# Designs tried in a protein design run: peptides against a protein of PDB entry 5ONS. Part 64

Target 1, 181 residues: chain A of PDB entry 5ONS
Amino acid sequence: MFKKFDEKENVSNCIQLKTSVIKGIKNQLIEQFPGIEPWLNQIMPKKDPVKIVRCHEHIEILTVNGELLFFRQREGPFYPTLRLLHKYPFILPHQQVDKGAIKFVLSGANIMCPGLTSPGAKLYPAAVDTIVAIMAEGKQHALCVGVMKMSAEDIEKVNKGIGIENIHYLNDGLWHMKTYK

## One batch from the design tools (peptide; made by RFdiffusion4, then SolubleMPNN)

Design b2_p16_3_s2 (from b2_p16_3, 5 letters changed)
Fold by OpenDDE base, seed 2:
Structure b2_p16_3_s2 (fold): chain B 181 residues (1-181), chain A 16 residues (1-16)
Amino acid sequence: as target 1 above (181 residues)
Amino acid sequence: MEELLKEVEEEYKEYF
């Protein structure tokens, strides 16, 4: 989603959200990520304005105090930014790729099934379309946010093709935005 | 936050 993204070229505008809209978004976030509920007032303090950064390709980024928290495309599901995910690693279920897959993930490549079934990888139960944190063998922090394109069961059984779609990864255009106020 | 970011980038520096 952000492989060729540049803030200067791809941001269109930024709007401050009304209280009612913020409330709706918070409810949606809790629905998508139930584990975030106890932390949501810390992540999005009531006293702080919530903004949407509107980008090209129908991308929207939710921000508070300049911090990039979540993003979505075409009114689809919200994804946490890696920056938020690193603070709250439990927001998403995890999958782990082997060491050999790291360079490909960080080039924006989708995660192929063998990279999730090989020694050093860890594959956890997850349904198709689940948003997941991609971890790496020997690393503490997530390197990617992805979406399951196959169930964990099918990844293990078929072990061929795209297991997880790469949505956002370290050093992509979103990562480089850092903040937006 | 800055410290955490530095930690992450240090973990993956060989790939950047």
Scores: peptide ipSAE 0.714, ipTM 0.951, DockQ to the pose 0.864
Fold by OpenDDE base, seed 5:
Parts: C-alpha cells; structure tokens; sequence
Structure b2_p16_3_s2 (fold): chain B 181 residues (1-181), chain A 16 residues (1-16)
C-alpha cells in the first residue's frame, strides 16, 4: 500500500473530525480490535483533536497530535500503523517469519508460505483476511502489518504461494512520514 | 516514542 508512497506527492488534505465521527470511529476500532478498548482513551484522548489525512488511492490515515495511528483504504478495515503497533503490540495477532524473509518483507514483498513454515518462523492460528502483525526471527518489534491470504492451517498444508499480503512495512512511505500535524 | 523508534531502527539497521 505504501511502497511508492510519498507524503509530498500522495497526501491530498487533512480534515479535523467532529466529535460524533470520532465516537463512531472509536466504536469501529473496538469492534476490530477488542483488546484496544481499555487503551483507547490513552491512544485517543477525548481532549485531543482527531484528524484524517486523506491520501491518493483512497487512503486515509487517522492521526492524533500528529501521531499516525491507523489507516484504511476505500473505507475498508482499519490497520494500525507500525508506530502504534510497536507501542501496543497486542492490538494484532502475530505471525513470525524466518530471518531469510526479512529482506523481502522490507522490500514490500508478500510473505510466501515457506517463510512462515520454515525453521525460525512461527505460525499461529488465524483465519483468512485476519490483519496480523508480522514478527521476525530474532527480532522484538514487528516489521510489517499484513493480511492473511490463506488460513494458518492452509499455509501449513499447502505451503505454497502467498500466505500473507504485505500492507505496511518498516521503511515504507508511511513509516517515513513519521508525523503529520 | 523516540527511544522506541531508535530501538526498532537499530534492530533492523542491516536492512535499511
């Protein structure tokens, strides 16, 4: 989603949200990420304005105090930014790729099944379309936010093709954006 | 936040 993303070229505008809209978004976030509920007032304090950064390709980034929190495309599901995910690692279920997969993930490549079934990888139960945090062998912090394109069960059984779609990764255009006030 | 960012970037520095 952000492989060729550039803030200067791909950001269109920024809109401050009304209170009612913020409440709706918070409810959506709790629905998508139930574990975030106790933390949501810390992540999105009521006193702080919430903004949407509108980007090309129908991408929207939810921000508070310049921090990039969540993003979505075409009014689809919200994804946490890696920056938020690093603060709150429990927001997403995890999958772990082996060391060899790291360079490819960080180049924006989708995650192939062998990178999830090999020694050093850890594959946890997850259904198709689940948004997941991609961890790496020997690393503490997530390097990617992805979407399961196969169930964990099918990844193990078939062990061929794209297991997880790469949505957002370290050093992509969104990562480099850092903040937007 | 700054410390966390530095940790992440250091952790993956060989790939950047």
Amino acid sequence: as target 1 above (181 residues)
Amino acid sequence: MEELLKEVEEEYKEYF
Scores: peptide ipSAE 0.716, ipTM 0.951, DockQ to the pose 0.736
Fold by OpenDDE base, seed 3:
Structure b2_p16_3_s2 (fold): chain B 181 residues (1-181), chain A 16 residues (1-16)
Amino acid sequence: as target 1 above (181 residues)
Amino acid sequence: MEELLKEVEEEYKEYF
């Protein structure tokens, strides 16, 4: 989603949200990520304005106090940014790739099934279309946010083709935005 | 927050 993304070229505008819209978004976030509920007032304090950064290709980024929190495309599901996920690593279920897969993930490549079933990888139960945090062998912090293209069961059984779609990764265009006020 | 960012970038520095 952000491989060729640049803030200068791909941001269109920024809008401040009404209180009623913010409430709706918070409810949606709790529905998508139930574990976030106790932390949501810390992440999005009631006294702080919430903004949407509108980008090309129908991308929207949710921000509070300049921090990039969540993003979505074409009014689909929200994804946490890696910056938020590093602070709250429990927001998403995890999958772990082997060390050899790191360079490919960080080039924006999708994650192939063998990279999730090989020695050094760890595959956890997850249904197709689940948004997941991608961890790596020997690393503490997530390197990617992805979407399961197959269930964990099918990845193990078939062990061929794209297991997880790469959505957002370290050092992509979204990572380099850092803040936006 | 700045400290956490530095930790992540140091952890993956060989790929940047």
Scores: peptide ipSAE 0.716, ipTM 0.951, DockQ to the pose 0.732
Fold by OpenDDE base, seed 4:
Structure b2_p16_3_s2 (fold): chain B 181 residues (1-181), chain A 16 residues (1-16)
Amino acid sequence: as target 1 above (181 residues)
Amino acid sequence: MEELLKEVEEEYKEYF
């Protein structure tokens, strides 16, 4: 989503959200990520304005106090930014790729099944379309946010093709935005 | 936040 993304070229505008819209978004976030509920008032304090940075290709980034928290495309599901995920690593279920897959993930490549079934990888139960945090062998912090394109069961059984779609990764265009005030 | 950012960037420095 952000492989060729540049803040100066791809950001259109920024809008401040009304209270009713913020409430709706918070409810959606709790529905998508139940584990975030106890933390949501810390992540999005009531006294702080919530903004959406509107980008090309119908991408929207949810921000509070300049911090990039979540993003979506075409009013679809919200994804956490890696920056938020690093602070709250439990927001998403995890999958772990082997060491050899790291360079490909960080080039924006989709995650192939063998990178999830090989020694050093860890594959956890997950259904198709689940948003997941991609961890790496020997690393503490997530390197990617992805979407399951196959179930964990099918990844193990078939072990061929795209297991997880790469949505957002370290050092992509969204990562380089850092903040937006 | 600066500390966490530094940790992540150091952890993956060989790939950047």
Scores: peptide ipSAE 0.717, ipTM 0.952, DockQ to the pose 0.738

Design b2_p16_3_s3 (from b2_p16_3, 6 letters changed)
Fold by OpenDDE base, seed 2:
Structure b2_p16_3_s3 (fold): chain B 181 residues (1-181), chain A 16 residues (1-16)
Amino acid sequence: as target 1 above (181 residues)
Amino acid sequence: MDELLKEVEEEYKEYF
Protein backbone atom coordinates (compact mmCIF):
# COMPACT_ATOMS: atom_id res chain seq x y z
CA MET B 1 0.00 0.00 0.00
CA PHE B 2 2.85 2.39 0.78
CA LYS B 3 5.72 1.05 -1.34
CA LYS B 4 5.88 4.17 -3.48
CA PHE B 5 4.13 6.48 -1.06
CA ASP B 6 5.57 9.93 -0.47
CA GLU B 7 4.03 12.44 1.90
CA LYS B 8 4.72 15.40 -0.35
CA GLU B 9 3.28 13.75 -3.42
CA ASN B 10 0.51 11.58 -2.06
CA VAL B 11 -1.18 13.54 0.74
CA SER B 12 -4.21 15.48 -0.44
CA ASN B 13 -5.55 17.14 2.69
CA CYS B 14 -6.22 16.79 6.40
CA ILE B 15 -9.51 17.20 8.21
CA GLN B 16 -10.42 17.39 11.87
CA LEU B 17 -13.22 15.05 12.80
CA LYS B 18 -16.41 15.89 14.62
CA THR B 19 -17.07 14.32 18.00
CA SER B 20 -19.77 12.05 16.67
CA VAL B 21 -17.50 10.74 13.94
CA ILE B 22 -14.74 10.10 16.43
CA LYS B 23 -17.13 8.13 18.59
CA GLY B 24 -18.09 5.99 15.64
CA ILE B 25 -14.48 5.34 14.75
CA LYS B 26 -13.62 4.39 18.32
CA ASN B 27 -16.46 1.91 18.35
CA GLN B 28 -15.26 0.46 15.07
CA LEU B 29 -11.73 0.14 16.40
CA ILE B 30 -12.96 -1.71 19.47
CA GLU B 31 -14.98 -4.01 17.27
CA GLN B 32 -11.98 -4.77 15.08
CA PHE B 33 -9.48 -4.93 17.93
CA PRO B 34 -11.25 -5.80 21.19
CA GLY B 35 -8.02 -5.81 23.15
CA ILE B 36 -7.52 -2.13 22.45
CA GLU B 37 -10.52 -0.99 24.48
CA PRO B 38 -8.72 -0.45 27.80
CA TRP B 39 -6.05 1.55 26.02
CA LEU B 40 -8.13 3.61 23.65
CA ASN B 41 -8.47 6.61 25.96
CA GLN B 42 -4.70 6.66 26.25
CA ILE B 43 -4.20 6.34 22.51
CA MET B 44 -6.98 8.79 21.66
CA PRO B 45 -7.53 11.07 24.66
CA LYS B 46 -10.91 12.79 24.75
CA LYS B 47 -9.32 16.22 24.94
CA ASP B 48 -7.28 15.75 21.78
CA PRO B 49 -8.61 16.35 18.29
CA VAL B 50 -8.64 13.44 15.90
CA LYS B 51 -7.68 14.10 12.31
CA ILE B 52 -7.77 12.15 9.10
CA VAL B 53 -5.02 12.65 6.58
CA ARG B 54 -6.49 11.96 3.17
CA CYS B 55 -4.10 10.50 0.65
CA HIS B 56 -4.17 9.38 -2.93
CA GLU B 57 -5.59 5.98 -3.79
CA HIS B 58 -8.33 6.50 -1.19
CA ILE B 59 -5.95 6.02 1.73
CA GLU B 60 -6.88 7.67 5.02
CA ILE B 61 -4.62 7.94 8.04
CA LEU B 62 -6.08 8.54 11.49
CA THR B 63 -3.93 10.85 13.60
CA VAL B 64 -3.94 12.28 17.11
CA ASN B 65 -1.46 14.97 18.10
CA GLY B 66 0.37 14.34 14.87
CA GLU B 67 0.89 10.66 15.62
CA LEU B 68 -0.17 8.28 12.89
CA LEU B 69 -2.30 5.63 14.54
CA PHE B 70 -4.41 3.74 12.02
CA PHE B 71 -4.97 3.74 8.31
CA ARG B 72 -7.52 2.36 5.89
CA GLN B 73 -8.19 2.26 2.19
CA ARG B 74 -11.55 2.91 0.58
CA GLU B 75 -13.23 2.91 3.98
CA GLY B 76 -12.25 -0.69 4.54
CA PRO B 77 -10.95 -2.07 7.82
CA PHE B 78 -8.53 -0.08 9.91
CA TYR B 79 -4.94 -1.22 10.18
CA PRO B 80 -2.66 -0.05 12.96
CA THR B 81 0.50 1.69 11.91
CA LEU B 82 3.68 -0.08 12.84
CA ARG B 83 4.48 2.86 15.08
CA LEU B 84 1.34 2.27 17.09
CA LEU B 85 1.75 -1.49 16.96
CA HIS B 86 5.23 -1.23 18.43
CA LYS B 87 3.76 0.57 21.43
CA TYR B 88 0.86 -1.85 21.72
CA PRO B 89 2.05 -5.11 20.20
CA PHE B 90 -0.99 -7.02 21.44
CA ILE B 91 -3.40 -5.14 19.17
CA LEU B 92 -2.94 -7.75 16.47
CA PRO B 93 -2.42 -11.48 16.48
CA HIS B 94 1.09 -12.41 15.43
CA GLN B 95 2.73 -14.51 12.78
CA GLN B 96 6.48 -14.99 12.51
CA VAL B 97 8.55 -15.33 9.36
CA ASP B 98 11.97 -16.93 9.22
CA LYS B 99 15.09 -14.82 9.05
CA GLY B 100 15.48 -15.33 5.33
CA ALA B 101 12.12 -13.77 4.62
CA ILE B 102 12.98 -10.43 6.25
CA LYS B 103 14.66 -8.87 3.24
CA PHE B 104 11.74 -9.75 1.01
CA VAL B 105 9.13 -8.46 3.45
CA LEU B 106 11.03 -5.21 3.73
CA SER B 107 11.03 -4.88 -0.04
CA GLY B 108 7.25 -4.98 0.04
CA ALA B 109 6.83 -8.56 -1.09
CA ASN B 110 3.91 -10.66 0.00
CA ILE B 111 4.74 -13.43 2.42
CA MET B 112 4.84 -16.82 0.81
CA CYS B 113 3.76 -19.92 2.68
CA PRO B 114 7.22 -21.47 2.99
CA GLY B 115 8.38 -18.42 4.92
CA LEU B 116 5.72 -19.20 7.51
CA THR B 117 6.25 -22.96 7.75
CA SER B 118 10.05 -23.18 7.69
CA PRO B 119 12.32 -23.60 10.69
CA GLY B 120 12.51 -20.28 12.47
CA ALA B 121 8.99 -19.29 11.48
CA LYS B 122 6.02 -19.55 13.81
CA LEU B 123 2.52 -19.99 12.47
CA TYR B 124 -0.40 -19.35 14.79
CA PRO B 125 -4.07 -20.11 14.21
CA ALA B 126 -5.75 -17.40 12.17
CA ALA B 127 -8.58 -17.19 9.69
CA VAL B 128 -8.49 -15.73 6.21
CA ASP B 129 -8.65 -11.93 6.16
CA THR B 130 -7.30 -11.58 9.70
CA ILE B 131 -5.06 -8.56 10.09
CA VAL B 132 -1.82 -9.74 11.65
CA ALA B 133 1.46 -8.43 12.97
CA ILE B 134 4.40 -9.97 11.17
CA MET B 135 7.26 -10.79 13.47
CA ALA B 136 10.63 -12.15 12.42
CA GLU B 137 12.92 -14.82 13.73
CA GLY B 138 15.37 -13.30 16.17
CA LYS B 139 13.66 -9.91 16.23
CA GLN B 140 11.61 -8.29 18.96
CA HIS B 141 9.47 -5.83 17.03
CA ALA B 142 7.04 -6.33 14.17
CA LEU B 143 8.39 -5.54 10.72
CA CYS B 144 5.09 -5.63 8.85
CA VAL B 145 1.33 -5.44 9.09
CA GLY B 146 -0.35 -7.98 6.87
CA VAL B 147 -3.57 -9.74 6.02
CA MET B 148 -4.00 -13.50 6.02
CA LYS B 149 -4.78 -14.60 2.47
CA MET B 150 -4.99 -18.21 3.57
CA SER B 151 -5.91 -19.63 6.93
CA ALA B 152 -3.05 -20.80 9.08
CA GLU B 153 -4.32 -24.32 8.56
CA ASP B 154 -4.22 -23.98 4.80
CA ILE B 155 -0.80 -22.33 4.86
CA GLU B 156 0.55 -25.37 6.65
CA LYS B 157 -1.33 -27.85 4.49
CA VAL B 158 -0.86 -26.34 1.05
CA ASN B 159 2.42 -24.55 1.72
CA LYS B 160 2.39 -22.83 -1.66
CA GLY B 161 1.48 -19.34 -2.79
CA ILE B 162 0.77 -16.16 -0.89
CA GLY B 163 0.06 -16.80 2.76
CA ILE B 164 -0.06 -13.19 3.92
CA GLU B 165 -0.48 -9.99 1.95
CA ASN B 166 2.04 -7.29 2.85
CA ILE B 167 0.15 -4.10 3.69
CA HIS B 168 2.62 -1.94 5.61
CA TYR B 169 6.27 -2.62 6.39
CA LEU B 170 9.26 -0.97 8.03
CA ASN B 171 10.87 1.69 5.88
CA ASP B 172 7.91 2.06 3.52
CA GLY B 173 6.37 5.42 2.73
CA LEU B 174 4.08 5.38 5.74
CA TRP B 175 6.95 4.53 8.05
CA HIS B 176 8.89 7.51 6.76
CA MET B 177 5.87 9.71 7.40
CA LYS B 178 6.78 10.08 11.04
CA THR B 179 4.21 12.67 12.09
CA TYR B 180 1.55 14.86 10.54
CA LYS B 181 0.29 17.94 12.38
CA MET A 1 13.44 10.18 17.10
CA ASP A 2 11.66 8.31 19.87
CA GLU A 3 13.61 5.71 21.79
CA LEU A 4 11.29 2.94 20.69
CA LEU A 5 11.76 3.93 17.07
CA LYS A 6 15.50 3.90 17.58
CA GLU A 7 15.29 0.40 18.96
CA VAL A 8 13.30 -0.82 16.00
CA GLU A 9 15.53 0.78 13.42
CA GLU A 10 18.63 -0.52 15.16
CA GLU A 11 17.12 -3.98 15.21
CA TYR A 12 16.59 -3.96 11.45
CA LYS A 13 19.44 -1.64 10.44
CA GLU A 14 21.11 -4.23 8.23
CA TYR A 15 18.07 -4.19 5.97
CA PHE A 16 17.76 -0.43 5.57
Scores: peptide ipSAE 0.732, ipTM 0.953, DockQ to the pose 0.710
Fold by OpenDDE base, seed 4:
Structure b2_p16_3_s3 (fold): chain B 181 residues (1-181), chain A 16 residues (1-16)
Amino acid sequence: as target 1 above (181 residues)
Amino acid sequence: MDELLKEVEEEYKEYF
């Protein structure tokens, strides 16, 4: 989603959200990520304005105090930014790729099944279309946010083709935005 | 850059 993304070229504008809209978004976030509920007032304090940075290709980034928290495309599901995910690693279920897959993930490539079934990888139960945090062998922090294109069971059995779609990865255009105030 | 960002970038420095 952000492989060719550049803040200067791809950001259109920024709007401050009304309180009713914020409440709706918070409810959506809790529905998508139940584990975030106890932390949501810390992530999005009531006294702080919530903004949406509108980008090209119908991408929207939810921000508070300049921090990039979540993003979505075409009013689809929200994805956490890696920056938020690093602070709250539990908000997504995890999958782990082997060491050899890291360079490909960080080039924006989708995660192939063998990178999830090989020694050094860890594959956890997950249904197709689940948003997941991609971890790496020997690393503490997630390197990618992805979407399961096959169930974990099918990844293990078929072990060929795209297992997880790469949505957002370290050092992509979204990562380089840093903050937006 | 805060401490957490530094940790992440250091952890993956060989790939950046």
Scores: peptide ipSAE 0.732, ipTM 0.953, DockQ to the pose 0.667
Fold by OpenDDE base, seed 3:
Structure b2_p16_3_s3 (fold): chain B 181 residues (1-181), chain A 16 residues (1-16)
Amino acid sequence: as target 1 above (181 residues)
Amino acid sequence: MDELLKEVEEEYKEYF
């Protein structure tokens, strides 16, 4: 989603949201990520304005106090930014790729099934279309946010093709947006 | 950068 993304070229405008819209978004976030509920007032304090950064290709980034928190495309599901996920790593279920897959993930490549079934990988139960944090062998912090293209069961059974779609990864265009006010 | 960002970028420095 952000491989060729640049803040200078791909951001259109920024709007401040009304209170009622913010309430709706918070409810949606709790529905998508139930574990976030106790932390949501810390992540999005009631006193702080919530803004949407509108980008090309129908991408929207939710921000508070200049911090990039969540993003979505075409009014689909919200994804946490890696920056938020590093602070709250429990927001998403995890999958772990082997060490050899790291360079490919960080080039924007989708995660192939063998990279999730190899000795250095760890594959956990997850249904198709689940948004997941991609971890790496020997690393502590997530390197990617992805979407399961196959269930964990099918990844193990078939072990061929794209297991997880790469949505957002370290050092992509979104990562380079350190702040936006 | 804040401390957490420094930790992440140090951890993956060989790929940046």
Scores: peptide ipSAE 0.731, ipTM 0.953, DockQ to the pose 0.658
Fold by OpenDDE base, seed 5:
Structure b2_p16_3_s3 (fold): chain B 181 residues (1-181), chain A 16 residues (1-16)
Amino acid sequence: as target 1 above (181 residues)
Amino acid sequence: MDELLKEVEEEYKEYF
């Protein structure tokens, strides 16, 4: 989603949300990520304005005090930014790729099944379309936000093809954006 | 950079 993203070229505008809209978004976030509910007032304090950075290709980034929190495309599901995910790693279920997969993930490549079934990888139960945090062998912080394109069960059984779609990864265009005030 | 960001970028520095 952000492989070729550049803030200067791909951001259209930024709008400040009304209170009612913020409440709606918070409810949506709790629905998607139930575990975030106790933390949401910390992540999005009521006193702080919430903004949406509108980007090309119907990408929207939810921000508070310039901090990039969540993003979505075409009003689809919200994804946490890696920056938020690093602070609240429990927001998403995890999958772990082996060391060899890291360089490919960080080039924007989708995660292939062997990178999730090999020694050093850890594959946890997850259904198709689940948004997941991609962890890496020997690393403590997520390197990617992805979407399961196969169930964990099928990844293990079939063990070929794209297991997880790479949505957002370290050092992509969104990562480099850092802040937007 | 905050400390967490520094940790992450140090952790993956060989890939950047």
Scores: peptide ipSAE 0.732, ipTM 0.953, DockQ to the pose 0.665

Design b2_p16_3_s4 (from b2_p16_3, 6 letters changed)
Fold by OpenDDE base, seed 4:
Structure b2_p16_3_s4 (fold): chain B 181 residues (1-181), chain A 16 residues (1-16)
Amino acid sequence: as target 1 above (181 residues)
Amino acid sequence: MDELLEEVEKEYAEYF
């Protein structure tokens, strides 16, 4: 989603959200990520305005006090930014790729099944279309946010093709934004 | 600089 993204070229505008819209978004976030509920007031304090940075390709980034928290495309599901995920790593279920897969993930490539089934990888139960945090062998912090394109069961059985779609990864265009006010 | 940001970038420095 952000492989060729540049803040100067791909941001269109920024809008401040109404209270009713913010309430709806908070409810959606709790539905998508139940574990976030106790932390939501810390992440999105009531006194602070919530803004959406509108980008090309119908991408929207949810921000509070300039911090990039979540993003979505075409009003689909919200994804946490890696920046937020590093602070709250429990927001998403995890999958772990082996060490050899790291360079490919960080080039923006989708995650192939062998990178999830080989020694050094860890594959946890997850249904197709689940948003997941991608961890790496020997690393502490997530390197990617992805979407399961196969169930964990099918990844193990078939072990061919795209297991997880790469949505956002370290050092992509979103990562380089850091903040936006 | 943000300490957490620095930690992550150091952790993956060989790939950047």
Scores: peptide ipSAE 0.739, ipTM 0.953, DockQ to the pose 0.700
Fold by OpenDDE base, seed 2:
Structure b2_p16_3_s4 (fold): chain B 181 residues (1-181), chain A 16 residues (1-16)
Amino acid sequence: as target 1 above (181 residues)
Amino acid sequence: MDELLEEVEKEYAEYF
């Protein structure tokens, strides 16, 4: 989603959200990520305005005090930014790729099944379409936010093709935005 | 400067 993304070229505008819209978004976030509920007032304090940065290709980034928190495309589900995920690692279920897969993930490549079934990888139960945090062998922080394109069970059984779609990864265009006020 | 960001970037520095 952000492989060739550049803030200067791909941001269109920024809007401040009304209270009712913010309430709806918070409810959606809790529905998508139940574990975030106790932390949502800390992440999105009531006193702070919530903004949407509108980008090309129908990408929207949810921000509070300049911090990039969540993003979505074409009014689809929200994804946490890696920056938020690093602060709250429990927001997403995890999958772990082996060491050899790291360079490919960080080039924007989708995660192939062998990178999730090999020694050093860890594959946890997850249904297709689940948004997941991609961890790496020997690393402490997530390197990617992805979407399961196969169930964990099918990844293990079939063990070929795209297991997880790469949505957002370290050092992509979203990562380099840092903040937006 | 954000300490957490520095930790992450240091952790994956060889790939950047």
Scores: peptide ipSAE 0.737, ipTM 0.952, DockQ to the pose 0.748
Fold by OpenDDE base, seed 5:
Structure b2_p16_3_s4 (fold): chain B 181 residues (1-181), chain A 16 residues (1-16)
Amino acid sequence: as target 1 above (181 residues)
Amino acid sequence: MDELLEEVEKEYAEYF
């Protein structure tokens, strides 16, 4: 989603949200990520304005105090940014790739099944379309946010092809934004 | 200075 993304070229505008819209978004976030509810007032304090950065390709980034929190495309599901995920790693279920997969993930490549079934990888139960945090062997912090394209069960059985779609990864265009004020 | 950001970028520095 952000492989060739550039803040200067791909941001269209920024809109401050009305209170009613913010409430709706918070409800959506709790529905998607129930575990975030106790933390949501810390992540999105009531006193702080919430903004949407509108980008090309119908991408929207939710921000508070310049911090990039969540993003979505075409009013689909919200994804946490890696920056938010690093602070609250429990927001998403995890999958772990082996060390050899890291360089490919960080080039924007989708995650192939062998990188999830090999020694050093850890594959946890997850259904198709689940948004997941991608961890790496020997690393503490997630390197990617992805979407399961196969169930964990099918990844183990088939063990070839795309297991997880790469949505957002370290050093992509969204990562390079850091903040938006 | 963002300590968490520094930790992550240091952790994956060899790939950047």
Scores: peptide ipSAE 0.736, ipTM 0.951, DockQ to the pose 0.665
Fold by OpenDDE base, seed 3:
Order: C-alpha cells, then structure tokens, then sequence
Structure b2_p16_3_s4 (fold): chain B 181 residues (1-181), chain A 16 residues (1-16)
C-alpha cells in the first residue's frame, strides 16, 4: 500500500473530525480490536483533536497530536500503523516469519507459506482476512502489518503460495512519515 | 529522535 508512497507527492489534504465522527470511529476500532478498549482513551484522549490525512488511492490516515495511529483504504477496515503497534503490540494477533524472509518482507513482498512453516517461523491459528502483526525470528518488534490470505490451517496443509498479504512494512512510505500536524 | 523508534531502526538497520 505504501511501497511508492511519498508524503509530499501523495498527501492531498488534512481535515479535523467532528466529535460525532470520532465517536463512531472509536466504536469501530473497539469492534475490530477488542483488546484496545482499555487503552483507547490514552491513545486518543478526549480533549485532543482527531485528524484525517487524506492521501491518493483513497488512503486515509487517522492522527492525534501529530501521531499516525491507524489507516484505511476505500473506507475499509482500519489497520494500526507500525508506530502504534510497537507501543501496543497486543492490538493484533501475531505471526512470525523466519530470518530469511525478513529481507523480502522489507522489500514489500507478500509472505509466502514456506516462510511461515519453516524452522524459526511461528504460525498461530488465524482465519482468512485477519489483520496480523508480522514478527521475525530473533527480533523483538513487528516489521510488517499484513492480512491473512489463507487460514493458518491451510498454510500448514497447502504450504504453497501467498499466505499473508504485505500491507505496511518498516521503511515504507508510511513509516517515513514520523509525524503529521 | 523517539527512543522506541530508535530501538526499532537499530534492530533492523542491516535491512535499511
């Protein structure tokens, strides 16, 4: 989603949201990520304005106090930014790729099944379309936010093709947006 | 720079 993204070229505008819209978004976030509920007032304090950075390709980035928190495309589900995920690693279920897969993930490649079933990888139960945090063998912090294209069960059984779609990864165009006010 | 950001970038520095 952000492989060729550049803040100067791909951001269109930024708008401040009304209170009623913010309430709706918070409810949606709790529905998508139930574990975030106790932390949501810390992440999005009631007194702080919430903004949407509108980008090309129908991408919207939710921000508070300049911090990039969540993003979505075409009004689909919200994804946490890696920056937020590093602060709250439990927001998403995890999958772990082996060490050899790291360079491919960080080039924007989708995660292939063998990279999730090999020694050094860890595959946890998850249904198709689940948004997941991609961890790596020997690393502490997530390197990617992805979407399951096969269930964990099918990844183990078939062990061929794209297991997880790469949505957002370290050092992509979104990562390089440190803050936006 | 933010301490957490610095930690992450150091952790993956060989790939950047």
Amino acid sequence: as target 1 above (181 residues)
Amino acid sequence: MDELLEEVEKEYAEYF
Scores: peptide ipSAE 0.736, ipTM 0.953, DockQ to the pose 0.701

Design b2_p16_4_s1 (from b2_p16_4, 10 letters changed)
Fold by OpenDDE base, seed 1:
Structure b2_p16_4_s1 (fold): chain B 181 residues (1-181), chain A 16 residues (1-16)
Amino acid sequence: as target 1 above (181 residues)
Amino acid sequence: PQVAFAVGEAEVSEFL
């Protein structure tokens, strides 16, 4: 989603959201990420304005006090930014790729099944379309936010093709935005 | 299943 994304070229405008819209978004976030509920007031304090950075390709980035928190495309599901995920790593279920897959993930490549079934990988139960945090063998922080294209069960059985779609990865265009006020 | 969490800043250098 952000492989060729550039703030100067792909951001259209930034708008401040009304209270009613913010409430709806917060409810959606809790529905998508139940574990975030106790932390949501800390992440999005009621006193602070919530903004959406509108980008090309119908991408919207949710921000508070300049921090990029979540993003979505074409009013689909929200994804946490890696920067938020690193602060609240429990927001997403995890999957772990082997060491050899790291360089490909960081190039924006989708995660192939063998990178999730090898001895250095850890594959946890997850259904198709689940948004997941991609961890790596021997590493501490998530390097990617992805979407399951196959269930964990099917990844193990088929072990061929795209297991997880790479949505947002470390050092992509979104990562380089850092803040936006 | 066993899941480990880590909180803090991360950069590409962690993965090089």
Scores: peptide ipSAE 0.430, ipTM 0.757, DockQ to the pose 0.749
Fold by OpenDDE base, seed 3:
Structure b2_p16_4_s1 (fold): chain B 181 residues (1-181), chain A 16 residues (1-16)
Amino acid sequence: as target 1 above (181 residues)
Amino acid sequence: PQVAFAVGEAEVSEFL
């Protein structure tokens, strides 16, 4: 989503959200990520304005105090930014790729099944379309936010093709924004 | 689903 993204060229405008809209978004976030509910007032304090950075290709980035928190395309599901995920690693279920897959993930490549079934990988139960944090063998932080394109069970059985779609990865255009005020 | 609580900032250097 952000492989060719640059804030100077791909951001259109920034709008401040009305209170009623913020409440609706918070409810959507809790529905998507139930574990975030106890932390949402810390992540999005009532005293702080919530803004949406509108980008090309129907991308919207939710921000508070300049911090990039979540993004979505069109009116699809919200994804946490890697920067938020690093602060709250439990927001997403995890999958782990082996060391050999790291360089490909960091180039924006989708995660292939063998990178999730090899000895250095760890594959956990997850259904198709689940948004997941991509971890790597021997590393501490998530390097990618992805979406399961196959169930974990099918990844193990079929073991070929795209297991997880790469949506947002470390050092992509969104990562380089860092803040937006 | 498995989760970890490894809070912190990351950079590309972690993965090189």
Scores: peptide ipSAE 0.406, ipTM 0.752, DockQ to the pose 0.758
Fold by OpenDDE base, seed 4:
Structure b2_p16_4_s1 (fold): chain B 181 residues (1-181), chain A 16 residues (1-16)
Amino acid sequence: as target 1 above (181 residues)
Amino acid sequence: PQVAFAVGEAEVSEFL
């Protein structure tokens, strides 16, 4: 989503959301990420305005105090940014790729099944379309936010093709954006 | 699924 993204070229405008819209978004976030509920007032304090940075290709980035928190495309599901995920690693269920897959993930490549089934990888139960944090063998932080394109069960038994779609990865255009006010 | 916690910021250097 952000492989060729550039803040200067791809941001259109920024709008401050109305209270009712914020409430709706918070409810949606809790629905998508139940574990975030106790933390939502910390992540999105009531006193702070919530803004949407509108970008090209129907991308919207939810921000508070300039911090990029979540993003979506075409009003689909929200994804946490890696920067938020690093602060709250429990927001997403995890999958772990082996060491060899790291360089490919960081190039924006989708995660292939063998990178999730090989020694060093850890594959946990997850349904197709689940948004997941991609961890890496021997590393502390998530390097990617992805979407399961196959269930964990299918990844194990089929073990070929795209297991997880790479949505947002470390050092992509969104990562480089850092903040926006 | 596994839930891991990490403290601090991540950079590309972590993965090199």
Scores: peptide ipSAE 0.432, ipTM 0.760, DockQ to the pose 0.759
Fold by OpenDDE base, seed 5:
Structure b2_p16_4_s1 (fold): chain B 181 residues (1-181), chain A 16 residues (1-16)
Amino acid sequence: as target 1 above (181 residues)
Amino acid sequence: PQVAFAVGEAEVSEFL
């Protein structure tokens, strides 16, 4: 989603959201990520304005005080940014790729099944379309936010093709954006 | 979700 993203070229505008819209978004976030509810007042304090940075390709980035928190495309599901995920790593279920997959993930490549079934990988039960945090063998922080394109069960059985789609990865265009006020 | 509290800053250097 952000492999060729550039803040200067791909951001269209920024809008401040009304209270009612913010309430709706918070409810959506709680529905998607039930464990985030106790933390929303910390992540999105009531006193702070919430903004949407509108980008090309129907991408919207939810921000508070310039911090990029979540993003979505075409009014689809919200994804946490890696920067938020690093602060609250429990927001998403995890999957772990092996060491050899790291360089490919960091190039924006989708995660192939063998990178999730090898000895250094850890594959946890997850249904298709689940948004997941991608961890790596021997590393502490998530390096990618992805979407399961197969169930964990099918990844193990088929063990061929794209297991997880790479949506947002460390050092991509969104990562480099860092803040937006 | 997996409850792994690896809170902190991350950079590409972690993965080199």
Scores: peptide ipSAE 0.417, ipTM 0.762, DockQ to the pose 0.720

